# Peptides against a protein of PDB entry 3QIS, part 257

Target 1, 334 residues: chain A of PDB entry 3QIS
Amino acid sequence: PSLELSRREFVFENVKFRQLQKEKFQISNNGQVPCHFSFIPKLNDSQYCKPWLRAEPFEGYLEPNETVDISLDVYVSKDSVTILNSGEDKIEDILVLHLDRGKDYFLTISGNYLPSCFGTSLEALCRMKRPIREVPVTKLIDLEEDSFLEKEKSLLQMVPLDEGASERPLQVPKEIWLLVDHLFKYACHQEDLFQTPGMQEELQQIIDCLDTSIPETIPGSNHSVAEALLIFLEALPEPVICYELYQRCLDSAYDPRICRQVISQLPRCHRNVFRYLMAFLRELLKFSEYNSVNANMIATLFTSLLLRPPPNLMARQTPSDRQRAIQFLLGFLL

## One batch from the design tools (peptide; made by RFdiffusion4, then SolubleMPNN)

Design b2_p24_5_s2 (from b2_p24_5, 11 letters changed)
Fold by OpenDDE base, seed 2:
Structure b2_p24_5_s2 (fold): chain B 334 residues (1-334), chain A 24 residues (1-24)
Amino acid sequence: as target 1 above (334 residues)
Amino acid sequence: MEEKLEEKLKELERQVQKRLEEFE
């Protein structure tokens, strides 16, 4: 069996978070026998491609002289955004198109990724006074490394933050302020806030706006701005409540005094973001007669975003653990 | 352009500080 491929080299320019790109090519059976094709893992790989790439179809049969279109889909989700922002991964891959009882055909995937404030740590963002697209990639790496070290120092209570010669970090990321300040100003009377989904086009505009500028106003509906805040919190490499405090939050869920003590032990950026979000959500709840938002709905929604189980415990989360996590957050909303 | 950015960041810090003080 043999195949002819219309293209073997694919370039995905300006790949962005949550923006689907597609490249298509054709494969033709130029042999005299039916053939089965499949994308196969390389040696030592578990998958035929990186998590941000997909082939559709990834397998199939071709009769002699039959042609099929294959789509290569590039999509950066929350699961790939952090490693692409840091430059740990890149828009590069090699696909192996295997022909049963035939040869392998290699496809080269290349391109460039444009960094996002989505999937970037709170500590790194607090050090970014400019939009992330204005920050050199080399400096992004340094900011992530420095952010990790500062988080560890803060958790260990070891060193008073030497207010040394480094520019003082922002109290919260400018991106969080832009989203939440917009919602404070314009969305407190918005009916069904956080219940009605945003528009996908508006969400893309909001993400691009936050990555490239510091606007006077966020574009889009209040629903799209609210959903962008949820997407931002979901995409954080570490949740607003650090993984190290997860179990202590569950254990303290019925003691409001201990709950406040646990939050006081968060790194400065995480603690400030938590308090700022709780201040907003409490303000939103004062307008419950206008916006139809209640504390149980808000606690249920935001608990999954703010208080995520550590990756090693995700598969073991019980309904009791989820209820304790909700109860922990309710103690700050009421 | 830099002055406008600095003013925006000062306003950010002021607004955040106000909201944090209202929560505590």
Scores: peptide ipSAE 0.357, ipTM 0.886, DockQ to the pose 0.825
Fold by OpenDDE base, seed 3:
Structure b2_p24_5_s2 (fold): chain B 334 residues (1-334), chain A 24 residues (1-24)
Amino acid sequence: as target 1 above (334 residues)
Amino acid sequence: MEEKLEEKLKELERQVQKRLEEFE
């Protein structure tokens, strides 16, 4: 069996968070026998491609002289954004198109990624006084490394941040301030806030706006700005409530005093973001007659974003754990 | 441009601090 491929090299320029790109090619059975093709993992890989890449179809049958179009889809989700922002991963891959009882065909994927404030740590963003697209990639790496070290020092209750040598971090990321301040100003009376989805085009505009500028006003509807906040929180590499405190939040869920003590142990930026979000959500709840927002809805929605179980515990989350997590958050909303 | 950015960041810090104080 043999295949002819119309193209073997693919370049994805200016890949962005949540922006789908597609490249297409054709494969033709130029042999005399039917063939089965599939994309297969390389040696030591679990998947045939990186998480941000997909082939469609990824397998199929071709009769002699049959041709099929294959789409290579590049999409950076919340699951890939952090590793691409850090430069740990890149828009580079090699796909192995396997022909059953035949040879392998190699496809080269290349391109460039444009960093996003989405999927960047709260610590790094608090040090980032400019839009992320204005920050050199080398400096982004340094900011992430420094942020990790400061998080660890804060959690260990080690020596107060030596305020002396580095530029003072922001109390919260400017991106969080921009989103939440917009919602405070314009969305407290918005009917069905956090219940009505945003528009995908407006979400992309908001992301691009936050990545490239410090706007006076965020573009899009209040629903799109609200959803952009949810996407931002979901894309965080470390949730607003750090994984290390997850179990303690559950254990304290019915003691408001202990809940406040647990939050006080968060890294400064995480603690500030948490308190700032709770202040906003409490304000939003004062306008429940106008916005139809209630504490149970908000707690249920934000619990999955703010109090995410550690990756090793995700498969073990019980309904009781979820209820305790909701109760923990309710203690800050009521 | 840098002065305007610094002013925006100072306003950010002021607004955030106010909201944090309202929460405590």
Scores: peptide ipSAE 0.314, ipTM 0.870, DockQ to the pose 0.848
Fold by OpenDDE base, seed 1:
Structure b2_p24_5_s2 (fold): chain B 334 residues (1-334), chain A 24 residues (1-24)
Amino acid sequence: as target 1 above (334 residues)
Amino acid sequence: MEEKLEEKLKELERQVQKRLEEFE
C-alpha cells in the first residue's frame, strides 16, 4: 500500500482557550490495492495525539485512486488549559499515520499557545495585578509554584500570609471581581440568568478581554457574562472549595456552624472567592421574581463547580454525596 | 497608566471588602 499526502507540516498560531482551529490535508491512495490507514500512538504513548489535538477521520479505508480529506482540530478545553498556561505542555506533536502492511507517514504539529486566566489557580491570579498576557511565561511558572507552596502552608498551619512578602496579593482575582461586579450591577433583573446559554462569539470576546485587559465594562450579554463565570469556575485547576475540604463539607452539610468553620479553613484567596460568590448569589436570589432564579437551581448548578469531588473519588460519588454537597451550599444561600 | 491600574486595584479591594463584610 502507498499514500500521497498533500501536506505534512502544520502550524497552529495563537492557540487560545476554547477557540477551535482547523487545518485540512488530503490523503490519496496512489497504489494498486485498497489500504487501511490509521493514526497510531508513538512508542510509549497511550494515544495517537495530545489531548488538545484530534484527527477526523482518524482511521479509514481507501480504494485505489480514492482521496479523503483529514481535518486536524486543535481545541484547548479545561482538561489541557492548565498545563498549557504553565508551559508544562506546548503546541507541539508528531502524528504517525500508519498503513496496514505499509509504511508510516509522519506529520509535524507546531504552534504557540497564548496563556489564559481561565485554568490558572486562584492563588496565582491573586498575585497577578496585570492581565495574564502581560506577564512573562517564566514569571507565571514561578507564581504557580509559589502559590502551591503557600496553599499547602495555609492548609497545614493556618498561618496568616506573612505581610512582609514583597507584593501583597489581591483579596480575589481581578477576573472574578470583573465578572461578578458586572453581574451585580447589570444582571440581577436578567430573566433566566444561568439558565440561558451565552453566545460563543461573546464568550470568546470575554475570555480575550479578561486575558488582555482590565476593562471598565465586560463585553457581551448578561447571559454570556454569566456563562463566562461558570466556565472560569469549571476551568480552575483547584476548585473554590479545595479538594482537601471536600469530605468535611459533606460531613457538615446539615450543621451551618460547622459549615462556616470548614470555609474559614480555606486558603485566604479561596475563602474570599467563596464568600464573594455567595454574597453575589444571595443578592441575585432577592430578585427571584424578576430573574426566575431560585436557591435550589443555583445550589445545584454551583455545587458541581465549587465543590468538586477529588479525582480519586469522582467515580464513587453517590446520590447522597451529591445531595449533601447541595445542602452544604444551600446553607450559604438561604 | 500605572496610577490608573493602582486606582482600579484599590477600587477592587474596597468593593470586595464591602461584599465580604456584608456576608459576615
Scores: peptide ipSAE 0.357, ipTM 0.887, DockQ to the pose 0.808
Fold by OpenDDE base, seed 5:
Structure b2_p24_5_s2 (fold): chain B 334 residues (1-334), chain A 24 residues (1-24)
Amino acid sequence: as target 1 above (334 residues)
Amino acid sequence: MEEKLEEKLKELERQVQKRLEEFE
């Protein structure tokens, strides 16, 4: 069996978080026998492609002289954004198109990724006084490494933040302030806030705006700004409540004094973001008659974002654990 | 440009501090 491929080299320029790109090519059976094709893993890989890439179809049959279109889809989700922001991964891959009882055909995927404040750590963003697209990639790596080390030192209570040698971190990321300050000013009376989805085009404009500028006003509807906040919190490599405190939050869920003590043990940036978000959500709840937002809905929504189970416990989360997590957050909203 | 950035960051710090104090 043999195949002809219309193209073998693909370039995905300016790949961005949540922006789908597609490239298409054709494969044709130029042989005299039916053939089965599939994309197969390389040696030592578990998958035929990186998490941000997909082929559709990834397998199939071709009769003699039959042709099929294959789509190569590049999409950076929350699951790939952090490793692309750090430069740990890149928009580069090699696909192996295997022909049963035939040859392997190699496809080269290349391109560039544009970093996002979405999927960047709270610690790194607190040190980032400029839009992320203005920060050199080398400095992004250093900021993530330094942020991790300072977080660990803060959790261990070992070293006071050396106030002297580095530029003082922001109390919260500028991106969080921009989103939440907009919602404070314009969205407290917005009916169905956090229940109505935003527009995808507006979400992309908000992301691009936060990645490239410090705007006076965020573009888009209040619903799109609200959803952008949810996407930001979801894309964090570590949730606002650090994984190390997850179990203690559940154990304290019915004791408001212990809950406050647990939050006081968060790294400064995480603690400030948590308190700032709770201040906003409490303000939003004062307008419940106008916005139809209630504490149970907000607690249920934000608990999944702010108080995520550690990866090793995700598969074991019980309904009781979820209820305790919601109760923990309710103690800050009521 | 830098002066405008510094002013925006000072406003951020002021507003965040105010909201944090309102929460305590």
Scores: peptide ipSAE 0.358, ipTM 0.889, DockQ to the pose 0.810

Design b2_p24_5_s3 (from b2_p24_5 with E1S H4K E10K E15K K19R D24E)
Fold by OpenDDE base, seed 2:
Structure b2_p24_5_s3 (fold): chain B 334 residues (1-334), chain A 24 residues (1-24)
Amino acid sequence: as target 1 above (334 residues)
Amino acid sequence: SEEKREEVLKKLEEKVQERLEEFE
């Protein structure tokens, strides 16, 4: 068996978070026998491609002189955004198209990724006074390393980090300021806020706006701005409540005094973001007669975003643990 | 302009500080 491929080299330019790109090619059976094709893992790989790439179809049969179109889809989700922002991973892969009883055909995938404030740590973002697209990639790496070191120092020392001669970090990321200030100003009377989904086109415009500028006003509906805040919180590599404090939040869920003490032990940036979000959500709840938003709905929604189980415990989260996590957050909303 | 961005950031910082003080 043999195949003819219309293309073997694929370039995905300007890949962005949550923006689907597609490249198509054709495979033709130029042999005299039916053949089965499949994309196969390379040696030591579990998957035929990286998590941000897929082929559709990934396998099939071709009769003699039959042709099929294959789509190569590039999509950066929350699961790949952090490693692409850091440059630990890149838009590069090699696919192996295997022909049963035939040859292997190699496809080269290349391209460039455009960094996003989505999937970047709170500590790194607090050090960015410019849009992330204006920050040199070398400086992004340094900011991530420094962010990790500052988090660890804050957790260990319980002392205010000496405001050394470095430029004072922002109290919260400017992206959180922009999203939450917009919602404070325009969305407190918005009916069904956080219940109605945003528009996908508006979400992409909001992401691009936050990555490239510091606007006076965020584009899109209040629903799209609200959903962009949820996407931002979900994409954080470290949740607003650090993984190290997860169990202590559950253990304290019915003691409001201990809950406040646990939050006081968060790194400064995480603590400020938590308090700023709680201030907004409490303000939103004052308008419950207008916006139909209640404390139980808000606590249920935001608990999954703010208080994520550590990766090693994610598979073991009980319904009791979820209820304790919700109760912990309710103590700040009521 | 960069100056306009700094003004926006300063105004947002003031509002964040106000909201943090209201929460404490």
Scores: peptide ipSAE 0.317, ipTM 0.893, DockQ to the pose 0.713
Fold by OpenDDE base, seed 4:
Structure b2_p24_5_s3 (fold): chain B 334 residues (1-334), chain A 24 residues (1-24)
Amino acid sequence: as target 1 above (334 residues)
Amino acid sequence: SEEKREEVLKKLEEKVQERLEEFE
């Protein structure tokens, strides 16, 4: 069996978080026998492609002289955004199109990724006084490393970061402020806030806006801005409540005094973001008669975002643990 | 302009501080 490929080199320019890009090519069976094709892992890989890449179809049969279109889809989800932001991973891959009882055909994937504030740590974002797209990639790496070290120091020392550093970090990421201040101003009376989905086009505009500018106003509907906040919180490499405090939050869930003490032990940036979000959500709840938002709904929604189980415990979260996590947040909303 | 960005950031710090103080 033999295949002819219309193209073997693919370039994905300006890949962005949550923005699907597609490149298509054709494969043709120039043989005299039916053939099965499949994308196969390279010798050291578990998957035929990187997590941000997909082939569709990834396998199939071709009759003699049959042609099929294959789509190469590049999509950066929350699962790939952090490693692409850091430059640990890149928009580069090699696909192996295997023909059963035939040859391997190599496809080269290349391109560039544009960093996002989505999937960037709170600590790094607190140091970014410019839109992330204006920050040199080399400085992004340095900011992530420095952010990790400062987080560790803040957890260990309980010492207020020495106020004398010429570049004081922001109290909260500007992106969080922009999202939440918009919602404070315009969305407190919005019916079905956090219940109605945003528009995908508006979400992309909001992401691009936050990545490239410091706007006076965020574009899109209140629903899109609200969903963008949820996406932002979900995409954080570490949740607003650090993984190290997860169990203590569950253990303290029914003691509001201990809950406040646990939150006080968060790194400054995480603590400020948590308090700022709770202040917003409390304000939103004052308008429950107008917006149909209630504390149980909000606590349930935000618990999964703010108080994620550590990766090693994700598979073990009990219904009791989830209820304790909800109760922990309820103590800050009521 | 850089000046407008500094003004926005200053306003950010002030508003965030107000909201944090309202929460405490």
Scores: peptide ipSAE 0.309, ipTM 0.889, DockQ to the pose 0.801
Fold by OpenDDE base, seed 5:
Structure b2_p24_5_s3 (fold): chain B 334 residues (1-334), chain A 24 residues (1-24)
Amino acid sequence: as target 1 above (334 residues)
Amino acid sequence: SEEKREEVLKKLEEKVQERLEEFE
């Protein structure tokens, strides 16, 4: 069996978080026998491609002289954004198109990724006084590493970060402030806030705006700005409530005094973001008659974002654990 | 401009501090 491929090299320029790019090519059976094709893992890989790449179809059957179109889809989700922001991963891959009883055909995937404030740590973002697209990638790596080390020190030592000669970190990321301050100003009376989805085009504009500028105003509808906040919180490499405190939040869920003590043990940036978000959500709840937003809805929505189970416990989360997590958050909203 | 960015960041620090104090 043999295949003819219309193209073998693919370049995905300016790949961005949540922006789908597609490249297409044709495969043709130029042989005299039917053939089965599949994309196969390379040696030591578990998957035929990186998590941000997909082939469609990834397998199939071709009669003699049959042709199939294959789409190569590049999409950076929350699951790939952090490793691409840090430069740990890159828009580079090799696909192996295997032909049963035939040859392997290699496809080269290349391109460049444009970093996002989405999927960047709260600690790193608190150190960024510029839009992330103005920060050199080398400095992003250093900021993430330093931020991780400072987070660990903050958790272990309870010592306020020595206000040494380095530029003081922001109390909260500018991106969080921009999103939440917009919602405070314009969205408290917005009916169905956090219930109505945003527009995908507006979400892309908001993300690109936050990545490239420090705007006076965020573009898009209140629904799109609200959804952008949810996407931001979901894309965090570590949730606003650090994984180390997850179990303590559940254990304290019915004691408001212990809940406040647990939050006080968060790293400064995480604690400030938590308090700032709770202040906003409490303000939003004062307008419940106008916006149809209630504490149970907000607690249910934000609990999954702010108080994620650690990866090792994710598969073991009980309905009771989820209810405790909701109850923990309710104690700050009421 | 850099001046506008600095003004936005200053407003951030002020407003965030106010909201954090309102929460405590």
Scores: peptide ipSAE 0.316, ipTM 0.891, DockQ to the pose 0.795
Fold by OpenDDE base, seed 3:
Structure b2_p24_5_s3 (fold): chain B 334 residues (1-334), chain A 24 residues (1-24)
Amino acid sequence: as target 1 above (334 residues)
Amino acid sequence: SEEKREEVLKKLEEKVQERLEEFE
């Protein structure tokens, strides 16, 4: 069996978070026998492609002289954004198109990724006084490494936060300030806030705006700004409540004094973001007569975002753990 | 709690404003 491929090299320029790109090519069975094709993992890989890449179809049958179109879809989700922002991964891959009893055909994927404040750590963002697109990639790597080390020192209570460092970090990320300040100013009376989806085009505009500028006003509807906040919180590599404190939050869920002590042990930026979000959500709840938002809805929604189980515990989360997590957050909303 | 929020916001707003002035 043999195939002819219309193209073997693919370039995805200016790949962005949540922006789908597609490249297409044709494969033709120029042989005399039917063939089965499939994309197969390389040696030592578990998947035929990186998490941000997909082939459609990824397998199929071709009769003699049959041609099929294959789409290569590049989409950076919350699951791949962090590793692309850090430069740990890149828009580069090699796909192996295998023929049953035939040859392997190699496809080269290349391109460039544009970093996002979405999927960047709270610690790194607190050090970024500029939009992320204005920060050199080399400096982004250094900021993530430094942020990790400062998080660890803060959790270990080993070093007093030297308030005297010439590069004093922001108290919260500017992106969080912009999103929440907008919602605080304009969305407290918005009916069905956090219940109505935003528009995908507006979400992309908000992301691009936060990545490239420090706007006076965020573009889009209150629903799109609200959803952008949810997407931001979901995309965090480390949730607002650090994984290390997850179990302690569950254990303290029914003691409001212990809950406050647990939050006080968060890294400064995480603690500030948590308190800032709780202050906003409490204000939003004062307007429940106008916005139809209630504490149980907010607690249920934000618990999944703020108090995410550690990766090793995700498969073991019980309904009781979820209820404790909700109860923990309710103690800060009421 | 609200005073501490205002202090956080003010300090952030001041720094954001400094940065806005660098772009104008």
Scores: peptide ipSAE 0.154, ipTM 0.756, DockQ to the pose 0.051

